Peptides against a protein of PDB entry 3C66. Designs and how they scored, part 39

Target 1, 189 residues: chain A of PDB entry 3C66
Amino acid sequence: KSWANLFEKNDFFFRYKFYLEITAYTRGSDEQHLKWSGLVESKVRLLVMKLEVLAGIKIAHPFTKPFESSYCCPTEDDYEMIQDKYGSHKTETALNALKLVTDENKEEESIKDAPKAYLSTMYIGLDFNIENKKEKVDIHIPCTEFVNLCRSFNEDYGDHKVFNLALRFVKGYDLPDEVFDENEKRPSK

## One batch from the design tools (peptide; aimed at target 1 F18 V137 T144 A166)

Design b2_p23_2 (made by RFdiffusion4)
Pose (drawn by RFdiffusion4):
Structure b2_p23_2 (pose): chain A 189 residues (1-189), chain P 23 residues (1-23)
Amino acid sequence: as target 1 above (189 residues)
Amino acid sequence: EDEVSGFIKTPGVLETEPFTAVL
């Protein structure tokens, strides 16, 4: 074989059928999002611990990099549809109604200056100890405990017209396009 | 077919659904 093989890109978004995504939103400034997403990102490892000790959870595997994007966001209505529609491949298409900040356009006049909404998503891939028959697996408490941990006593993130946090349990075929690069086809049926 | 659901959105206003998987 060759050195090029050792350095082959991982296949994180293909190896699991289930993913938990944790999303920090900011309809505000760049530094408001830096602090906010920074706080949330600092707690994600704790969710891994809380999840992984559970009977039923075979593994909770965090990816190493957050997925980041921002949109021009004039109205409160837009910020809300971003939260609603972001996270699933079935629905993320509605985000095309808003202007996405890219490598090309981040420097443009009507974009550099426009109010923006910011997203930062982390992925925990899940695998399961499948119990007995086809049964429901409840991981709600560790998810809410994680949410309660996303706080600061010296920084108010209470204004939800600005700061928001969301979690989604998304099957592999339904992951957002952003996680697959130009090469990779996405998982199927 | 497997089924999964769950959603949490907050702070300020809590909107939530149980995080579950039927496997």

Design b2_p23_2_s1 (made by RFdiffusion4, then SolubleMPNN; from b2_p23_2, 8 letters changed)
Fold by OpenDDE base, seed 5:
Structure b2_p23_2_s1 (fold): chain B 189 residues (1-189), chain A 23 residues (1-23)
Amino acid sequence: as target 1 above (189 residues)
Amino acid sequence: EVEVSGYILAPGVVKSEPFTAIL
């Protein structure tokens, strides 16, 4: 009973003050993205294990399901912009300059055959050990090991023009809009 | 307060400067 409740969407994005976002990016085909994102998702549990044993991290809990989105992405500059702006409420409005692919518009001629960037995002809720003092936590090692593990699986995943992987540390009030339902209120600062 | 560093925001780029958050 207890474990199921910790990973439900309705509570997960309000439970923690801090989150680590893991986003797999693909500028290519849906098939390419399915393979890439599936690989990344399959390795998230290993990252969690490495984070949880770090001094200063009390809890690292993964959300069980990825968030999926895709954009029309005609240029490499657009792809770089997506990777720069996605994952923060402060910056995600810049993505409005691109066409979001939806079930309603995916069959339109201008969208169906257009170059696309696909995104799959996993979330890890974080709680820290702090004793009324300033603490420093460096997650460089586990993050780097995770990225290397994913990219080394296939030689094709070394092509940054197609496949990318980002890990972003964010506060709960700065989570992307996609994690909240229409009836949910964004956490305050 | 907590400072977190070592996350990756761009291809091959690790954010080494600490991100300070208040608990």
Scores: peptide ipSAE 0.195, ipTM 0.762, DockQ to the pose 0.344
OpenDDE base, seeds 1, 2, 3, 4: peptide ipSAE 0.113, 0.030, 0.068, 0.165; ipTM 0.715, 0.571, 0.696, 0.786

Design b2_p23_2_s2 (made by RFdiffusion4, then SolubleMPNN; from b2_p23_2, 8 letters changed)
Fold by OpenDDE base, seed 3:
Formats: C-alpha cells, sequence, structure tokens
Structure b2_p23_2_s2 (fold): chain B 189 residues (1-189), chain A 23 residues (1-23)
C-alpha cells in the first residue's frame, strides 16, 4: 500500500458511510498549534495502519490534507464549547456564536490580538467489512494508542487547557460543512 | 448502543448523534 497515494477531495467525503475525524485543538499561539497539529498529523498514518488490521475494517483511507480553522476564544468555556460542537453538522451551528477568524478579518484590531482556538482536522474514511449488523468493531484500542502517542510526545501537550485531541466517529451525512464545496450536496442518510 | 471505554462500537450500534472522545 502506497501511503503517498492518499485520497484527494474529489469524492472522498461521498465515498464512505463513516468517517473518523481527528481534530487537534490549540488555545494558544499559532506557533503552538503548528507544532501540535503537525505532530498529530504526522502520526495519522500510524492510526490508519492500526485500523486497517482490524478484522471488521475493510478500508481505512486518510484524506491527505487537514482542514484548518480558528476562532476567537476568549474563555475556557468557549474552548470547551468548540470541542463539544465542532465536527458534526448537527451541532456546528453553535459555533456561529464565536467569531471565525478569516483571511478577511484576521488583521482587524479586535481579532488580531484576541485569544484564539486553532483547529486542524484530519479525516479517515472507513469501510467496514460486516455482513451482519450485529458485528461490532472496537476502535478504542487503536484510537487510545494514537492519543497516547501524541500526548506523550512532549510534556507540554499534557496541558488540556492549551492542547486537546479529539477523535469523533461521524456518519457521512453528518460531516461538517467545511468538507463540502458550496455546490456540493451532503450525503443523505 | 454499546460503548467500550469511551469509544463507539461500529457499525450496527452506531448512534445517529456524533460520538467524540477527547483525551
Amino acid sequence: as target 1 above (189 residues)
Amino acid sequence: EEEVSGYILAPGVVKEEPFTAIL
């Protein structure tokens, strides 16, 4: 298997019924986030390898590029809210209460020096090898190992006030809007 | 639906609502 041949966007978010979202969160500096997210992203291939060997997983394909976003995040409660609401179409509208940092507004005085939460999200498309709906695939072990690997890399990454890592299992129809172009319709149930 | 140590068992027991593990 060539790890250089990662899926491009074209139909990636339509190809699978299930996705694993890996989001690195940083409430701090851009530099802190760059290091943290870069580390997480560098380890995704290891998670994929661990997922692929599970009997119930037919395919685990990572999307090649992270999705990047950042929000003005003045409080810890806001940071918790972001972590709770991000990554699902059903809940992402709650993020509208926060100011999204964009190329257009990033230089505004009220945004430039404001506390920020940075998000980098990687996606893994999952195809399960199940014929019976009663079959279960436990992804806890590989996911936990992945988190531990990332968190233990540097002592600083143990600070949950700054650095967080979330893994979310999401159905294709509940993927966040960010993965689709404006002219694309999200998958149906 | 069955959860094992904070992670979801999939598929067949997957809830419609998102399931997130933050560690």
Scores: peptide ipSAE 0.037, ipTM 0.633, DockQ to the pose 0.073
OpenDDE base, seeds 1, 2, 4, 5: peptide ipSAE 0.033, 0.032, 0.029, 0.024; ipTM 0.639, 0.605, 0.643, 0.597; seed 5 fails the geometry check

Design b2_p23_2_s3 (made by RFdiffusion4, then SolubleMPNN; from b2_p23_2, 8 letters changed)
Fold by OpenDDE base, seed 4:
Order: sequence, then C-alpha cells, then structure tokens
Structure b2_p23_2_s3 (fold): chain B 189 residues (1-189), chain A 23 residues (1-23)
Amino acid sequence: as target 1 above (189 residues)
Amino acid sequence: EVEVSGFIRAPGVEISEPFTVTL
C-alpha cells in the first residue's frame, strides 16, 4: 500500500500495533521551540528512510502532522518530569500536576509570563517482519544517528537545560490520549 | 515475538533495555 492510500483512511493510530514517538522539548521561548521543533520535524523523513531499510521493519509510516502542547514549567525537576511522563497513556496522568497552556488560558497573568516547556511530537507507525518466533530489531543506531543529527545542527541545541529530544517506542494501546478523537475508543491490548 | 530496542531520551541519550513484543 502506498503512503498516499494510508493517509486517506484517517485510521493511522489504529493501523499499527507499534509506534515510534519523536518529541522535541524546549524549556524556553516559543521562538526557540519553533526553530528546534522545525529542525527535528524536517529530519524525521531521514529517520523513516533509515528505519525502512532495516530487515525487521516492514513499514515505517510517518504521520504528517505534529502534536503540539505546552506546560507551565517553573523548575528543572518539572521539565524532567514532563520528559519522563509524556508519551504514554500509563504515565501521562502525572502531567496533570502541571498547568497545561491552552488558547483559553495563555493570557492569564499566572501563565503568560511563566516559564514554559514546549512539546512537538511526531509519530511513526511501525509494522515488523515476523519471520521467526524470536526476532530482534535494534533501532538504536538509526535513532541515535537521528538525535546526533538534530543536536549537532546548532551549538545551542547542545544545551540540555533548554533543548531535549526523546524517541519512545509505544504500543498502540498505550498511545497518549491526544492522538484520539473524543468519539474514538483506544485500541485494546 | 519481536525484541525491540526501547526508549531513547536526552539528556545524555539514555536508552532503555530491549524489550520483547509479541505480534
């Protein structure tokens, strides 16, 4: 099936059992995040290409739209917590301890000038070749190369206090709530 | 069963232990 045919069905988050989540984090300004996330997003296609050529991967299909969110992030510990808890349905409830920035609240005095953590997340649906009962697919190399590519693009992106990047392997039933519409049921195990 | 290398995270590029997934 061509990628074009997959985009027409709007079933991306139900089509695969496995997903790779790529999240760009920025604790700083919106401008900093736009530059960082834009760079990361521009390189996702290269990661897809590297994944597709792995023998154990049958399909690596990128979702074209990023998911955007931001939180009030007053401390470095909060920033670490966001990075630890985001991207899994099992853990994302911990983020409720932080104030989610929305279009409705962004102009509130307590939010407007507060330090922010910005998140942009790209998703890649994965289908694996199952030839044997026990097959190992190591995506460490292409993922590490991707991280290094992004981080080395600008010296500023080496500052882990501001810019971070995470790649998370997630099962479809453990995808964050953000990927589903209100009328959609989460995939079962 | 497919074993997949897991989560990679900055700072310091932390990589989780490989895990096995049943397809």
Scores: peptide ipSAE 0.058, ipTM 0.699, DockQ to the pose 0.421
OpenDDE base, seeds 1, 2, 3, 5: peptide ipSAE 0.036, 0.041, 0.036, 0.037; ipTM 0.683, 0.609, 0.615, 0.618

Design b2_p23_2_s4 (made by RFdiffusion4, then SolubleMPNN; from b2_p23_2, 9 letters changed)
Fold by OpenDDE base, seed 4:
Structure b2_p23_2_s4 (fold): chain B 189 residues (1-189), chain A 23 residues (1-23)
Amino acid sequence: as target 1 above (189 residues)
Amino acid sequence: EVEVSGYIRAPGVVVSEPFTITL
């Protein structure tokens, strides 16, 4: 398959066995989130470059469009729960305890002025070099550098009560439902 | 078989231990 074909959503989330999820979280205003998520998204290519040069990584291919969601988030505990549960099919059902903000409900009185957590998620498909029966790939360093790069850009982004950033390694069969169309079948284990 | 390490949340804390996968 050509590289161009891998940028199509339908192919991308079935092409790899493994994905890195980069999620920017904001508990605050939409304006704050636009700035934060925009910064994170603008730096993803730098992380891709750092991942691609690792000996154990054959391909680090970004999906260029972010996935957006937001929840009513009345407490800090709710914000922590979102960060714990989001990004895995195994755990995302816990988010059903919170009110998902949609175009249909965003103007409701109970939602319009409620505290919100905003999420923007970027995906990187990963393919690995396998030379031996057992190999270790440590992505901690490049991921930490990426987090530091984003956090250090503005003093405000050091406030973890408002701005957060998560990098999660996920198998294809455990990708969140948001990446699949209704007519698509989730990849098998 | 590949062992992958690195799950970072919030300010850069690793929240998962390395794990091994088979390709």
Scores: peptide ipSAE 0.170, ipTM 0.764, DockQ to the pose 0.383
OpenDDE base, seeds 1, 2, 3, 5: peptide ipSAE 0.036, 0.036, 0.031, 0.063; ipTM 0.701, 0.601, 0.638, 0.713; seed 2 fails the geometry check

Design b2_p23_3 (made by RFdiffusion4)
Pose (drawn by RFdiffusion4):
Structure b2_p23_3 (pose): chain A 189 residues (1-189), chain P 23 residues (1-23)
Amino acid sequence: as target 1 above (189 residues)
Amino acid sequence: ESETETIFYNPKRGILNKFIIKL
């Protein structure tokens, strides 16, 4: 074999059938999002610990990089549809109605200056100890405990017209396009 | 096969869906 093989990109978004995504939103400024997403990102490892000790959870595998994007966001209505529609491949298409900030256009006049909404998403891939028969697996408490941990006593993130946090359980075939690069086809049926 | 659809949870908007996953 060769050195090129050792350095082959991992296949995180193909190896699990289930993912938990944690999303920090900011309809505000760049630094408001830096602090906010920074806080949330600092707590994600704790969710891994809370999840992984559970009977039923075989592994809670965090990916090493947050997925980031921002849109021009004029209205409160837009910020809300972003929260609603972002996170699933079934629905993320509706985001095309808004202008996405890219490598090419981040420098343009009508974009550099426009008010923006910011997203930061982390993925925890899940694998399960399948109990007995097909049963429901409840991981609600560790999810809400994680949410309660996303706080600061010296910084108010209470204005939800600005700051938001969301979590999604998303099957592999339904992951957002952003997680697969130019090479990779997405998982199927 | 899992029968659970995508679960969306957002407490600041009152979207309080429980993370109940059917496998």

Design b2_p23_3_s1 (made by RFdiffusion4, then SolubleMPNN; from b2_p23_3, 8 letters changed)
Fold by OpenDDE base, seed 1:
Structure b2_p23_3_s1 (fold): chain B 189 residues (1-189), chain A 23 residues (1-23)
Amino acid sequence: as target 1 above (189 residues)
Amino acid sequence: ESTSETIYFNPQRGINNKFEITL
């Protein structure tokens, strides 16, 4: 059982052609982010259940662990840029203009007291029912309901200056670099 | 028709694109 779970995790980002990314953003304290991201993560299973019952979706499989990152985020424009550029290999290179916070640099004076944006990203692998002759699958309703559910939990989560929640539909070849190990080759188109 | 490219959905920032996937 343990080996199967490890093996299934290693192949997760190669198993599907399509993924749904769910990113919780916080421009504030680590404590604020832990509460916000923890809430979002706790609700992902409800989104999965709603996706699985859609006629066009054969499988919606969540990855079990979030991906965590944080950046120095001195301005609101930087925070918007993070939200716009994160989650796609085509656009993530724009984040190189920001200082990534690491365990090695977090105690540096220029980083320690700097405003930060925290990111927690959950992934759902998607398999579609091609046989149903539906050229289109609408996931707008379950995704809207999910965002509303998370944001309505606490009034503070309505403040877009601090807390944000975005979803991104991505093809496997356009997944962020963070999901692949150094020895893994990105899926081809 | 070609499969949908990346679709970004952030209704909190008013980015409420139609979250419809073309296969």
Scores: peptide ipSAE 0.591, ipTM 0.919, DockQ to the pose 0.798
OpenDDE base, seeds 2, 3, 4, 5: peptide ipSAE 0.576, 0.569, 0.028, 0.587; ipTM 0.917, 0.920, 0.652, 0.919; seeds 3, 4 fail the geometry check

Design b2_p23_3_s2 (made by RFdiffusion4, then SolubleMPNN; from b2_p23_3, 7 letters changed)
Fold by OpenDDE base, seed 1:
Structure b2_p23_3_s2 (fold): chain B 189 residues (1-189), chain A 23 residues (1-23)
Amino acid sequence: as target 1 above (189 residues)
Amino acid sequence: ESESETIYFNPQRGINNKFEITL
């Protein structure tokens, strides 16, 4: 299979049993989010390099494109809920309580001037080296270093009321619906 | 041990538990 097929959406989200999600959150302007998410995205390659050298990781493969979404986010509690519920099929249905911003509705008066949370999500497919009798792989250090690297780039990114960065380890069967096309069947357990 | 379920890591919000994956 050519390397080109690894960047096709359809093959990527079925190829691995395990994924690492990286989500940049912004409760503010689209301009603030563009700067923040662009920074995070620019650093993902460094995280991949740090993951690949771990003895328990055989492959860490980034998906090339972010997934973008935005919600009307009138409260701090809504913003925390987005962060807690996004990135897992088991929990993402809670986001249906919020108004998703779309190209069709973004000009509606109730949405246009509303506070928004913006999300940009990057995915890393993970293959583990099972031959190493270690039933456990610790990714705490590289993930912590990555978050610290992104947040330390600008002092504004320390404001958790505006900017957040989360990582989620997820199994392929629990990936968010956004990664699958309408005609694609979710991976089974 | 059973394989790890979903692990959420958000150190900015104090959710910084050990990010260890069980296979």
Scores: peptide ipSAE 0.627, ipTM 0.936, DockQ to the pose 0.768
OpenDDE base, seeds 2, 3, 4, 5: peptide ipSAE 0.588, 0.029, 0.532, 0.551; ipTM 0.927, 0.638, 0.908, 0.916

Design b2_p23_3_s3 (made by RFdiffusion4, then SolubleMPNN; from b2_p23_3, 8 letters changed)
Fold by OpenDDE base, seed 2:
Structure b2_p23_3_s3 (fold): chain B 189 residues (1-189), chain A 23 residues (1-23)
Amino acid sequence: as target 1 above (189 residues)
Amino acid sequence: ESTSDTIYYNPQRGINNKFEITL
């Protein structure tokens, strides 16, 4: 199978049983988000490299493009909800309580000037060495190092009211709807 | 222990869940 096929959306989200989601959040300007998400994205390859050397990980494969979304986010509680609920099919329906910003609505007066939360999500497909009888794989250190690396780049990224970075380990059947095309069926359990 | 299908980690918010994946 061509290396190119590994980055095709349609195949990537069906290839792995497990995914690591990396979401950069910004409650602020689009410019702030662009800088923050761009930094995070630029460091994902370093996380991949750290994951690949773990004995329990057979493959750590990044998807090439971030998924971008933004919501009207009038309150800090809404921002926390976004962080808590995003990235899992089980919980993402809670985001329907928020106004998704789209190209069609972004110029609406009620949306244009509204506080926004921006999200950029990177995905890493994970394959594990099950045969190694390791019932458990600890990825905490690489993930922590990654978060620290991103957040230490600029002092402003320490402000959790504006900038957040979360990682989510998710099973393929619990991937967000955004990763699938309308005609694609989510992987079964 | 709810084998949570999802492990969420957001250290900025004190959500310091251990990224120990059970296969």
Scores: peptide ipSAE 0.508, ipTM 0.873, DockQ to the pose 0.642
OpenDDE base, seeds 1, 3, 4, 5: peptide ipSAE 0.496, 0.037, 0.042, 0.460; ipTM 0.870, 0.655, 0.658, 0.860; seed 4 fails the geometry check

Design b2_p23_3_s4 (made by RFdiffusion4, then SolubleMPNN; from b2_p23_3, 7 letters changed)
Fold by OpenDDE base, seed 5:
Structure b2_p23_3_s4 (fold): chain B 189 residues (1-189), chain A 23 residues (1-23)
Amino acid sequence: as target 1 above (189 residues)
Amino acid sequence: ESTSETIKYNPLRGINNKFEITL
């Protein structure tokens, strides 16, 4: 079966039971975000290679397209809330308290000049070589190496007030709504 | 033990901070 069918969005988010989410956050300009998220995206393949060689991981497959979103983010507390709540269906409803920036509203005067948080999220589908449900896989080493690689690339990326990077492990039934089309049903538990 | 459905990794806790996945 050709790997080519894995590049279709619809099959990817139903194929795996487990996902690693990599989110680049920027509270600043769109230009700052483009540079930061582009760097993070460029390094995801290195993380995949490091995950694939772990004994507990059978498959690590990246989804090639990032998911982009942005919110009006007037305070540092709002930025912390975004980073806490984003990336899980259970918690993402808290983001409804913030104004989502859309193509339809981005030119509104109240949104155009407002402080924004930008998000770019990459997904890695995971299959594990674990027969026993009591076994655990520890992925902190490749994840830490990845974060350090991204943060050390430029001195500016050390500013946590502007630039952030999160890794989240998510089960397929708890993926954010953004990964599914309107007509798609969430995977069952 | 609540099988954490979602685990956020905080890399700032250093390399000794495990990112353990339970299936």
Scores: peptide ipSAE 0.347, ipTM 0.815, DockQ to the pose 0.515
OpenDDE base, seeds 1, 2, 3, 4: peptide ipSAE 0.311, 0.323, 0.331, 0.332; ipTM 0.804, 0.808, 0.817, 0.818

Design b2_p23_4 (made by RFdiffusion4)
Pose (drawn by RFdiffusion4):
Structure b2_p23_4 (pose): chain A 189 residues (1-189), chain P 23 residues (1-23)
Amino acid sequence: as target 1 above (189 residues)
Amino acid sequence: EDEVHGYLNPKRGIFEDMTVELS
């Protein structure tokens, strides 16, 4: 074999059938999002611990990098549809109605200056100890405990017209396009 | 088929069960 093989990119978004995504939103400024997403990102490891000790959870595997994007966001209505539509491949297409900030256009006049909404998503891939028969597995408490941990006593993130946090349980075939690069086809049926 | 049920956004009052059913 060769050195090039050892350094082959991992296949995180193909190896699991289930993923938990944690999303921090900011309809505000760049630094408002830096602090906010920074706080949320700092708590994600705790969710891994809370999840992984559970009977039923075989593994809770965090990816090493948050997925970031921002859109020009004029209206409150837009910010809301971003929260609604972002996160699933079935629905993320609706985001095409808004202008996405890219490598090419981040420097343009009508974009550099426009109010923006910011997203930061982390992925925890899940694998399960499948109990007995096909049964419901409840991981609600550790998810809400994680939410309650996303707080600061010296910084108010209470204005939801600005700051938001969401979690999704998304099957592998339904992961957002952003997680697969230009090479990779996405998982199927 | 396996099924997943969950979306959580407390600031919007959305508290869906974070659950899954596995075959």

Design b2_p23_4_s1 (made by RFdiffusion4, then SolubleMPNN; from b2_p23_4, 8 letters changed)
Fold by OpenDDE base, seed 5:
Structure b2_p23_4_s1 (fold): chain B 189 residues (1-189), chain A 23 residues (1-23)
Amino acid sequence: as target 1 above (189 residues)
Amino acid sequence: EDEVNGRLNPQRGINEPMSLTLS
């Protein structure tokens, strides 16, 4: 299949065994989130370039569209819980304790004026070189450099009460439900 | 079985090794 076909949602989340998730978190205004997530998204290609040059990585393929979500987030503890539980199918059910903001409910008075946590998530599909199979592939340095690059762009992004950036390395069967359509079966182990 | 780790969120003190061990 050409690279073009891998940008289709259905092909992308079934194509790889492994994914890197990049989530920009904002507990604040929609405007704050737009600036923060936009910055993170603009830098993803730099991370891809750093991953692709690693001998163990055959392909680092970014999905071009972010996944957007937001929750009513009245407390700092709720914001920590979101960051702890989001991004894994094993743990995401804990988020059901929070009110997800949807197009259907966003105009409700209790939701409209509530403090919110905003999430923008980018995905990178990873394929590995079996022939050069080192027992272990380490991507920690490129990931750390990416986080530092984004956080150092503006002093305001140092405020961890408002802005956070998380990376998660997952298997395809442990991707969040949001990446699959309602009629799609999640990859098996 | 292939093993994948982990999580990176330095603002929250999460700094796990980001690595894949292939079986």
Scores: peptide ipSAE 0.653, ipTM 0.953, DockQ to the pose 0.807
OpenDDE base, seeds 1, 2, 3, 4: peptide ipSAE 0.651, 0.644, 0.650, 0.649; ipTM 0.953, 0.952, 0.953, 0.953

Design b2_p23_4_s2 (made by RFdiffusion4, then SolubleMPNN; from b2_p23_4, 8 letters changed)
Fold by OpenDDE base, seed 5:
Structure b2_p23_4_s2 (fold): chain B 189 residues (1-189), chain A 23 residues (1-23)
Amino acid sequence: as target 1 above (189 residues)
Amino acid sequence: EDEVHGFLNPQRGINEPMSLTLD
């Protein structure tokens, strides 16, 4: 089947056993987030290229659209909690303690002027070469280089109180609920 | 069972190895 079908949401999050999640975080303005997330998104192709040349990786396929979310984030501790808990089905229930900003509630006075954390998440589906019988595939170096590349682009992105970037390596059954439609069943183990 | 490990957030000092162990 042509690569074109893998850009459809419905097939992408079921196609791979493993995913790399890239999340850009901003505790600040929407404008700050648009600049930061846009930069990160623009560099994802470079990470894909670095992953594809690894002997253990057969395919690294980016999902072309980011997932966008935002939370009311009154404290630094809340911002740390978001970064720690987001991106895994096992831990994302902790985010229920925070107010999710939606199109329905964003104009409420208590939400409109509240401090917010913005999240943009990119997904890369990974297929591995089993034939190489490599007991271990390590992607740490390309991922670290990617983070350093994004953070070093502008001095403003050095402010960890405002801007953060995290990568998470997960199995398909541990993807966040946001990637599945209401009628879709989460992949089984 | 295949094991996946990796959470990387260097700005918060989180530098876990990002790796897959295949069985």
Scores: peptide ipSAE 0.642, ipTM 0.945, DockQ to the pose 0.819
OpenDDE base, seeds 1, 2, 3, 4: peptide ipSAE 0.640, 0.638, 0.640, 0.639; ipTM 0.945, 0.944, 0.945, 0.945; seed 1 fails the geometry check

Design b2_p23_4_s3 (made by RFdiffusion4, then SolubleMPNN; from b2_p23_4, 9 letters changed)
Fold by OpenDDE base, seed 1:
Structure b2_p23_4_s3 (fold): chain B 189 residues (1-189), chain A 23 residues (1-23)
Amino acid sequence: as target 1 above (189 residues)
Amino acid sequence: EDEVSGRLNPLRGINEPMSLTLE
């Protein structure tokens, strides 16, 4: 199958057993988030390159389109909750307690002027070399280096009250609902 | 069953092992 077919949303999130999620968080302005998420997205290719050279990894394939969402986020505790619960099907239902910002509601007075948390998420599908009897594959080092690379670009990105960057290693059946269409069945365990 | 672990958010002190254990 050509790489071109992997950029179709429908096949990408069913193709791999394992995914790496990269989420840029911003509690601030849309402009702040655009700069931060754009930086993170621009560096994802470097993480892919570092993953591909690991002996246990056969393929590291990025999904090219980010997933965007935003929530009304009045408190720091809400911002921490978003970061703790987002990115897993097991925990994402907790986000229903927050007001999701949509094109339909963004002009409402209660939402327009409210503090917001912005999220941009990139996905990497991972295929592993089964034949290599390596019982354990560790991706901690390249992931840590990636976070450090993004955060070191500007001192402002060190302020965890405003900017955060999280990575999550998940199975395909635990991907967030946002990656599937309404008519798509979630992958089975 | 293959086990996957790893959340990484160093700014918030989350530094879990990012690893896959294959059966």
Scores: peptide ipSAE 0.602, ipTM 0.938, DockQ to the pose 0.803
OpenDDE base, seeds 2, 3, 4, 5: peptide ipSAE 0.592, 0.594, 0.601, 0.601; ipTM 0.936, 0.936, 0.937, 0.938

Design b2_p23_4_s4 (made by RFdiffusion4, then SolubleMPNN; from b2_p23_4, 8 letters changed)
Fold by OpenDDE base, seed 5:
Structure b2_p23_4_s4 (fold): chain B 189 residues (1-189), chain A 23 residues (1-23)
Amino acid sequence: as target 1 above (189 residues)
Amino acid sequence: EDEVHGRLNPQRGINEPMSLTLD
């Protein structure tokens, strides 16, 4: 089946056993987030290219659309909690303690002027070469180089109180709920 | 069972090995 069908949301999050999540975080303005997330998104293709050349990786396929979310984030501790809990089904329930910003509530006075954390998440589906019987596949170097590339692009992105970039390596059954439609069943183990 | 490990957020001092162990 042509690569074209992999760009449909419905098949992408069921097709792979393993995913790499790339999340750009911003505690600041929407404008700051748009610049930061746009930069990160523009570099994802470079990470894919670095992953594809690894002997243990058969396929590294990026999902073309970011997932966008934002939370009311009044404290630095809340921002740390978001970064700790987001990106895993096992831990994301902790985010229910925060107010999710939605199109329905964004104009409420208590939300409109509140400090916010913005999240943009890119996904890469990974398929591995079993034939190489490598007990371990390591992607740490390409991931670290990617983070360093994004953070070094502008000095402003050195402010960890505002800008953060996280990568998470997860199984398909541990993907966040945001990637599945209401009628879709989460992949089983 | 295949094990996946790795969280990377260097700005917060999170530098876990990003790796898959295949069974």
Scores: peptide ipSAE 0.637, ipTM 0.948, DockQ to the pose 0.821
OpenDDE base, seeds 1, 2, 3, 4: peptide ipSAE 0.632, 0.628, 0.628, 0.631; ipTM 0.948, 0.946, 0.947, 0.947

